# Peptides against a protein of PDB entry 4N78, part 98

Target 1, 186 residues: chain A of PDB entry 4N78
Amino acid sequence: HFQVICRLLGYQGIAVVMEELLKVVKSLLQGTILQYVKTLMEVMPKICRLPRHEYGSPGILEFFHHQLKDIVEYAELKTVCFQNLREVGNAILFCLLIEQSLSLEEVCDLLHAAPFQNILPRVHVKEGERLDAKMKRLESKYAPLHLVPLIERLGTPQQIAIAREGDLLTKERLCCGLSMFEVILT
Target 2, 155 residues: chain B of PDB entry 4N78
Amino acid sequence: MAELQMLLEEEIPGGRRALFDSYTNLERVADYCENNYIQSADKQRALEETKAYTTQSLASVAYLINTLANNVLQMLDIQASQLRRMESSINHISQTVDIHKEKVARREIGILTTNKNTSRTHKIIAPANLERPVRYIRKPIDYTILDDIGHGVKW

## One batch from the design tools (peptide; made by RFdiffusion4, then SolubleMPNN)

Design b2_p15_1_s1 (from b2_p15_1, 5 letters changed)
Fold by OpenDDE base, seed 3:
Structure b2_p15_1_s1 (fold): chain B 186 residues (1-186), chain C 155 residues (1-155), chain A 15 residues (1-15)
Amino acid sequence: as target 1 above (186 residues)
Amino acid sequence: as target 2 above (155 residues)
Amino acid sequence: PVYLPLFEEGMRERE
């Protein structure tokens, strides 16, 4: 599903969607969630230490439950605050999944474009074969597919310019070193 | 352009007019041949003359049709070539616009990106101090301050 | 870091 979304939206659409999601997240964080957090901080126990391990898991749970009893009993926290946190979480997950799907698509595009851009795959050398000879054979095999040089030889100046721009757009991808998710987390 | 104009304005219309004139002329020739055959005492001679006129007329019509057809074909070829040139121009413009749009899109999404950083490994630190009994003084908490906050969604 | 000039213009705008 996310792959289809990435294909449909492209860079422009993804940018718009993520910007809107960031606005929503910001509004939730600075609004309702912030207000709840401030109130909760005021009522939080001043000292809450890790209980002794001798209490066991049930005792430890009861300890923390007792420390947070007044907070847990506040029904609006579960209904309103947790719902907003869920929305924030969903937005973050959406951004993560979109970026992952986009990266996969970009890698596939790069792989498909490689033969046309004078990018050769890693070759496995069998016993008795020379790496240099094999690479030379591959170069000769894919040489006719090099698009930009081909157009430079046969095309008009305008076609050459377009081909070069297209080549640049094909090569530059986010997956080469950029992350959107890290920006969302800041 | 000059050649195309000549074909459209002079050669093809002229050829069509010539064919039309040929039609009227053929009718006259036919009438002449018919009358000549009826009035001639030498029917064989009249027949031979008719054959000659028929052959000549057919040849002339064939020539006119062929000339007109060739001119039409030439016109179509020139027009097709012009359309191809226009298509190429439009395609180039379209591609240029698409490239520009893509560059704009990349700048926009770039606003939302940063260089990938390797996450630093953090270590979980165990508490150094043993648990001490904490006496709690519980006070009633008033949560009414939150009543006007949120969108009111319930579980 | 990999240099991606088409995206970096936007990155600079954010910073």
Scores: peptide ipSAE 0.333, ipTM 0.785, DockQ to the pose 0.504
Fold by OpenDDE base, seed 5:
Structure b2_p15_1_s1 (fold): chain B 186 residues (1-186), chain C 155 residues (1-155), chain A 15 residues (1-15)
Amino acid sequence: as target 1 above (186 residues)
Amino acid sequence: as target 2 above (155 residues)
Amino acid sequence: PVYLPLFEEGMRERE
């Protein structure tokens, strides 16, 4: 599903969606969630000392439950806060999954384009085969597929320009060194 | 452009008119031949003349048809070539626009990106000194120390 | 660092 979304939206659509999600997340964090957090901080006991171990685990739990009773009750009453947090979480996950899917698509595109861009795959040399000979054979095999040189030789100036731009666009991908998710986390 | 226009406006219509005129002329020739045959004392000569006129007329019509057909074919070829050129131009523009849009899109998404922090995998410097495997003697954890804290029902 | 100028232009606009 995410792959289909990535294909459908492209870079432009993904950018727009992510920007909007970031705005929503920011709004939730700076607005409703912040207000809840502030309110919770106000009701938080100022002095919460660790009870003596003599009360045992149940006693300690009861003590903390009592100290946090107002917070728990408030949180239970304000299920909206948890919903908002869930929404934030979902947004983050969505962004992560979109980025992952996009990266996969980009890698696939790069792999498919590689023979046309004079990018040779790593050759696994079996025992007894010369790496150099195999590489030369591969180079010779794919040499006619080099798109930009081919167009430069046979194409019009306009076609050459388009081919070069296309080559650039094909080579430059986010997966090569950029991350969106890190921006979302900040 | 000029050649196509000439074909469309002059040559092909002219050829069609010529063909139509040839039809009327053929009828006249036929009538003439018929009358000539009836009136001629030498029917054999009249027949030979008719044959000659018929052959000439058919050749003329064939020529007109061939000329017209060739002009139509030429017209179609020119039009096809023009369409191909137009298509090429449109494709070029479309591709240029798409490339531009893609660049804009990449710029926009770039705003939302940062360099991947290549966590310098700190070379886990394997400590040179193989710390002697301290034989962890599993001392049985005496849980009896916890007996005093919990309501341990001494079953 | 992989140089991606098409995206980096956008990155610079953010900073």
Scores: peptide ipSAE 0.345, ipTM 0.789, DockQ to the pose 0.693; fails the geometry check
Fold by OpenDDE base, seed 2:
Structure b2_p15_1_s1 (fold): chain B 186 residues (1-186), chain C 155 residues (1-155), chain A 15 residues (1-15)
Amino acid sequence: as target 1 above (186 residues)
Amino acid sequence: as target 2 above (155 residues)
Amino acid sequence: PVYLPLFEEGMRERE
């Protein structure tokens, strides 16, 4: 599903969606969630000492449950705050999944374009074969597929310009060194 | 453009008219040959004249058809060339627009990106001092202290 | 660092 969304939206569509999601997340964080956090800080027990280890896990849980009873029972937290946090979480996850899907698509595009751009795969050299000889063979095999040099030789000036720009656009991908998700996390 | 116009407006219509006229003429020639054969005392001579007229007429028609066909083919070639040029122009415009749109899109999405911090795999320095497992002395947990706090199920 | 000028233009606008 996310792959289809990425294909449908492209860079422009993804950018628009992510910008809107960031606005929503920012609004939720700076608005309702911030207010609840402030309120919770005010009602937080001033002294919450770690219960003695002797109470065991159930006893410690009950202790904390008692200390946080007023917070847990706060009706607005259950209905509004948790829902907003869920929305924020969903938005973050959505962005992550979109970026992952986009990265996969970009990698696929790069792999498909590689033979046409003089990008040779790393050749596993079997024992006894010279790496140089294999690379030379591969280079010779794919040399006729190099698109930009071919168009530079046979194409019109307009075609050459378009080919060069197209080559640049094909090579430059987000997956090469950029992350959107890291921006979202800051 | 001038050549195409001449073909469409003058040469091809003219060729069609000429061909039509040739049919009319062929009919007249046929009538003449028939009458000449019937009225002539020398049937052999009349037959030879008919053969000559038939050959001439067929050659004329063949010439007219060939000329017309060549003009039509030339017209089609010119039109095909024009269409190819138009297609090329449209393709160039389309590609230019697409490239521009893509550059704009990349700028827009770039606003939302940052350089991937190659997290140097911090060598998790295993803390040298294996904290000795603190011997968990299982002291019997006196749960009676919790009796006052929890809604314990009174068994 | 991989240089991606088409995206970096947008990155600079954010900073």
Scores: peptide ipSAE 0.336, ipTM 0.783, DockQ to the pose 0.661
Fold by OpenDDE base, seed 4:
Structure b2_p15_1_s1 (fold): chain B 186 residues (1-186), chain C 155 residues (1-155), chain A 15 residues (1-15)
Amino acid sequence: as target 1 above (186 residues)
Amino acid sequence: as target 2 above (155 residues)
Amino acid sequence: PVYLPLFEEGMRERE
């Protein structure tokens, strides 16, 4: 589903959706969630120490449950606050999944375009083969597929310009070094 | 453009009219030949005249059809060439617009991007001093209180 | 870091 969304929206559509999601998240964080956090801070125990390990996991759990009883029993926390947190979480997950899906699509595009853009695959050299000879063979094999040089030789000025721009757009992808998710987490 | 216009407005309509006139003339010639053969005392001569007129008329019609056909083919070729040129122009414009839109889109999404940073794992520091044992009385925990957590609904 | 000029223009606008 996310792959289809990425294909349908493209960079522009994804940007718009992500911006709107960020606005929603910001609104939730600065509004209702902040208010609940302030309220929770008021009811939070001032001192909560880690109990001894001799109490075991159940004893430790009971200790913390007792210390946080008022918070856990806070009715609005269970309904409104957790709902808002779920919305924020869903938005974040959505952004993550969109970015992952987009990255996959971009990688696929790069891989498909590589033979046409003078990008050679990493070659494994078998015993007895010279790396240089194998590299030359690969270069000769893929040389006829280099699109931009071919168009530069045979195409009109307009076609050359379009080919160069297309090549640039194909090569430059977010997956090469950029992240949207890190911006969302900030 | 001038050649296409001439074909559409003058040559092809003119050829069609000529062909129609030729059809009418063929009917007249046929009537003449029939009457001439019936009325002529020299049937052989009348037959030879009929053959001559028939040959001439068929040749004329064949010429008119061929000329008209060639003009129509020429018209279609010119139109096809014009369409190809228009298509090429539209494609170039469309591609240019798409490239521009894509560049704008990349700028827009770029606003939402940053360089990938390797997040440093936070080092958990263990407390150095063992806390004194505090006696804690265990009470039964009712986990049902957590049943509505995550659903956002109060039961 | 890979230089992506088409995206970096947008990144500069944010900063």
Scores: peptide ipSAE 0.336, ipTM 0.781, DockQ to the pose 0.523

Design b2_p15_1_s2 (from b2_p15_1, 8 letters changed)
Fold by OpenDDE base, seed 3:
Structure b2_p15_1_s2 (fold): chain B 186 residues (1-186), chain C 155 residues (1-155), chain A 15 residues (1-15)
Amino acid sequence: as target 1 above (186 residues)
Amino acid sequence: as target 2 above (155 residues)
Amino acid sequence: MVHLPVFEPGIEERK
């Protein structure tokens, strides 16, 4: 689903969705969640000391349950605050999955374009074979597929300009050095 | 442009008119040949004359058809060339617009990005021997493996 | 927030 979303929205659509999600998250954090956190801080016991170990695990649990009874019984915390936190969590996960999906699509594009851009993988060399000789053979084999040089030789000035720009846009991808998710976490 | 105009306005209409006129002329020639054959005392001579007129008429019509066909083909070639040029121009504009849209989109999404902390991940040196991808056999996850690990309440 | 330069034709590969 996320791959399809990435393909349908493109860079612009993804940007718009991410911006709106950030606004929603900000609104939830600064609004409802902040208010509940403030309320919780006010209701929080001023003194919460570790009970004696002699009470054992059940006694210690009961102690904390009693100390936090007002918080645990606060019904709105579960229905509203936790729901908002879930929404924030879902938004974060959504952003992460979108970025991952986009990165996969970009990598695929790069791989598909590679033969046309003179980007050749390092070939496996058997014992006794020279890597350089194999690479040269590979380069010569794919040389006719190099789009920009081909268009520079056969195309019009306008076609050459478009080919160069297209080549650049094909090479430059977000996955090469940029992260959206890190911005969302900040 | 001048050549196409000449073909459309003069040569092709002219050729069509010539063919139409040829039809009427052929009818007259046929009538003549029939009458000549009926009235002639020398039927052999009349037949030879008819053959000559028929051959000439067929040659004339064939020439007219060939000329018209060539003119139509030439017209179509010129039009096809014009359409190809137009298509090329439209494609060029379309590509330019697409590139522009892509640049704009990239700027917009770029605002939402930061540099990846390139942890100098050690260049994953591809192992020299690509181990044959062992066919992943999906083993059922045994969830009981972790039952003894942790401080969980054994119910 | 790293602003991609407005005039760069593509996403700057920050290598």
Scores: peptide ipSAE 0.006, ipTM 0.752, DockQ to the pose 0.132; fails the geometry check
Fold by OpenDDE base, seed 5:
Structure b2_p15_1_s2 (fold): chain B 186 residues (1-186), chain C 155 residues (1-155), chain A 15 residues (1-15)
Amino acid sequence: as target 1 above (186 residues)
Amino acid sequence: as target 2 above (155 residues)
Amino acid sequence: MVHLPVFEPGIEERK
């Protein structure tokens, strides 16, 4: 699904969605969640010390349950605050998955474009073969596919300009050095 | 443009008119040949003359048809070339627009990005002491270790 | 021609 979304929306659509999600998250964090956190801080026991280990796990749990009873019984915490936190979490996950999916698409694009841009994979060399010779053969084999040089030789000035720009746009991808998710986390 | 216009406005219509006129002329020639044959004392000569006129007439019509056909073909070739040029122009515009849109989109999404901190892969400093490959001794998994973890029935 | 990167990283507003 996320791959399809990435393909359909493109960079622009993804940007819009991400911006809106950020707004939503910001609104949730600075609004409702902040308010609940403040309320929770007010209701939080001023002194909550670790009980003695002698109480065992059940006793410790009961102790904290008792100390936090007011918080646990705060109905809005479960219905509203946790829901908002889920929404934030979902938004974060959405962003992550979109970025991952986008990265996959971009990598695919890069791989597909590679032969046309004189980007050749390193070939496996068997024992006794020279890597350089094999690479040169490969380069020679794919040389006719080099789009920009081909268009520079045969094309009009306009075509050359378009080809160069296209080549640049093909090479420059978010996955090469940019992260959206890091921005979202910040 | 001038050539196409000439073909469309002058040559092709002219050729069509010429063919039409040729029809009228052929009728006249036919009438002449008929009359000549009837009136001529030398029927053989009249026949040969008719054959000559027939051949000439057929040749003339064939020439007119050929000329017209060639003009039409030339017209079509010019039009095809114009269409190809137009297509190319449209494609260039389209590509330019697409590139522009892509650049805009990239700027927009770029605002939402930061540089990936390539965490300098800490050189995995190979531990100085190559731990001797501890011979993997397949110890049977003692599942009893899990007996105390969970709601398992203590026997 | 200074190849301007197509993707501009977000200006971290240094607070």
Scores: peptide ipSAE 0.007, ipTM 0.759, DockQ to the pose 0.319; fails the geometry check
Fold by OpenDDE base, seed 4:
Structure b2_p15_1_s2 (fold): chain B 186 residues (1-186), chain C 155 residues (1-155), chain A 15 residues (1-15)
Amino acid sequence: as target 1 above (186 residues)
Amino acid sequence: as target 2 above (155 residues)
Amino acid sequence: MVHLPVFEPGIEERK
């Protein structure tokens, strides 16, 4: 689903969706969540010390249940605050999954374009084979597929310009060094 | 342009008119041949004349049809060439627009991105000797890292 | 010719 969304929206659509999601998240964080956090801070026990281990796990649990009784009984915490936190969480996950899916699509595009852009993978060298010889053979094999040099030789100035720009756009991808998710986390 | 116009406005309509006139003329020739055969005392001569007129008429019609057909083919070839040129022009414009849109889209999404903090744990120890700025060699992206992710091309 | 990357990182508006 996320791959389809990435293909459908493209960079522009993804940007718009991400921007709007950030606005929503900001609104949730600065609005309702902040208010609930403030309320929770007010009702939070001022002194909550770890009981002695001698009380065992059940005793410790009961202690914390007693100390946090007001928070646990706060009905709006479950219905509103946790829901808002789920929405924020979903938004974060959505952004992460979109970025991952986009990265996969970009990598796929890069891989498909690689033979046409003189980007050759490192060839697995079996024992006894010279890497240089294999690479040279590979380069020679794909040399006729190099699109930009071919168009530079045979094409019009306009075609050359388009080919160069297209080549650049094909090579440059977000996955090469940029992260949207890191921006969302700040 | 002038050649196409001449074909459309003069040659093809002229050829069609010539065929129509030929039809009318053939009817007259047929009437003449029939009457000549009926009235002639020498039926053999009249028949030979009819054969001659028939051959000539068929040849004339064949020539007119061939000429018209060639003119139509030529017209179609010129039009096809024009369409190809137009298509090429439209494609160039479309590509230019697409590239522009892509650049705009990339700028828009770019503002929502930050550089991946590759914690290069390796302290680039600046070599004590300021070696000449080594041209940034873009390390090729190791795509093998993603080979196991998704339904992608398993190499 | 410094090929400016097509992707420009967002300038954090320091407000």
Scores: peptide ipSAE 0.008, ipTM 0.747, DockQ to the pose 0.337
Fold by OpenDDE base, seed 1:
Order: C-alpha cells, then structure tokens, then sequence
Structure b2_p15_1_s2 (fold): chain B 186 residues (1-186), chain C 155 residues (1-155), chain A 15 residues (1-15)
C-alpha cells in the first residue's frame, strides 16, 4: 500500500501529506495532549513514597491505586488522551513507512537507470582475474547505452539540456543522503 | 513553408486543371481521329495516325497523373514533417515542464528532510577468532538473580 | 492539330 501511495503521490504529494501530518501531530501535541499532561501533573501525587515491602504485592498495589485514584478514574485519559497518542503514533509510523517505501522506489529507479548512466555493478572477480580488465570490458559493453553521451553526440542542444537535467534528477535521490523521518522526530 | 504553399496553391490545382483540359483535348483528338479515318482515302495511314495520337494521349495523361501524384505525395511528406516537428516541440515543452515540476516537488519535499547523519559506523572488525556459535543453551531465567536488586523481600 | 503535352520520362520534379 505504501509503495502504491508513493508512486501515486510522488514527491509533491508526499511532501503535502507529510506537512499536513506534521501539523496534525503538532496540534495534537501542543493542544490536547499537553492539556492532559498538565492535568495529570496537577493530580499526580507530589510525594509518592514506596511503601514498605512488608505490605506485600497486593498491599503495594492497593497503595498505588489509592494514590493514583484520581488518575485511574480520569475517564478522558483512556478515551481521549490515549486516542490522541495513538494518532500521533500512527502518524509517525505512517511517515516512517512512507519514507521507507519511497526509498525503495528510489533505489529501484536508480538501479533501472544505472546501465544508462554508466553506473556499473562491481563484478565478481574470480581468483586470478583482474578486476580492472573485467570492469573495462563491462564498460565497453554498456558504453552504447549511456544516454547522455549518446544524446550529446546525436541530439539537439535542447535535447542535450533535457538529457543532462534528467540524468541529474535521476541520480539525485532522497535516499542517497536525506531523511524525512529524522525531521519528524525533531 | 514556401514549398508547401506552392504545392497547395499552384502545383496541385494547376495539375488538376491540366487534367481537365486534357480531358477536353482528348475528346477533340478522338473526334479528329474519327473524322480523319472516315474522310481519308488511305485508311491505313489514318489508322497509324490514330494510333500515334492515342499513344501520345495516353502518355500525356500518364505524365499529368504522375506529376500530380508526386506533388500530392510531396505535400503530404512536408505536412508529415511539419507534424513531426510540432510533436517534437510539444514533447520538449512537456519534458521541460515535467522537469520543472519535479524540481519544485523536490524542493518542497527537501524542506522536510535533513542530512542523514552517517554515523561512521566503526568498521565492525570481524573478530579474528570467529567465536564458535555458542549453542544458545536456553538457561532458565534465574529470577533469583534479581532478588537482591530492589526493595524485594530479603529472605 | 491538337497539341498534346509531351511525356517527359524520369523528371521527378520534386521541387
């Protein structure tokens, strides 16, 4: 699903969605969640000492239950606050999954473009073979597929410009050095 | 452009007119040949003359048709070439627009990105001695180990 | 005498 979303939305659509999600998260955090946290802080016992171990686990539990009675009985905590936290969590996960999916798509694009951009995979060299010789042979084999040089040789100035720009855009991908998720976490 | 215009406005219409004129001329030639054959004392000569005119007429018409056909073909070729050029231009514009849109989109999403801190993961130097996979012996979790940690019941 | 156009073979007048 996320892959399809990435393909459908593209960079622009993803950007818009991410921006809106960030707004939502911000709104939830600074609004409802903050209010609940403040309320919880107000009702939180200022001094909560550990009861003596002599009371046993049931007694200790009862002690804390009593101390936290106001919090436990705060119905809105479960219904509203936790729901908002779920929404925030879902938003974060959504962003993560979108980024991962986008990265996969970008990698696929890079791999598909590689033969046309003179990006050759490292060839496995058997013992005794020179890597350089194999690489040179591979380069020679795929040289006719190099799009930009081909267009530079045969194309119009406009085509050359477009080809160069296209090549650059193909090579430069977010996955190469950029993270959206890190921004979301900050 | 001038060539196409010439074909459309002069050559092709002219060729069509020539064919129409040829039709009228052929009728006249036919009438002439008929009358000549009837009036001539030498029927053999008249027949040979008619054959000559027939051959000439056919050749003439064939030439006119061929010329007209070639002009039409040339016209179509020019038009096809023009269409291809237009298509190319449109494609270039489209590609330019797409590139632009892509750049805009990338800027937009770029604002939402930060540089990946490639923490130089220390080259995990493979330990020289591959520790034999210690068979994970599921040691029962001795929970007593934690008995001394915390405010638990010291027995 | 009706003057008929003369057939000129091979002239592809590709102007």
Amino acid sequence: as target 1 above (186 residues)
Amino acid sequence: as target 2 above (155 residues)
Amino acid sequence: MVHLPVFEPGIEERK
Scores: peptide ipSAE 0.028, ipTM 0.759, DockQ to the pose 0.005

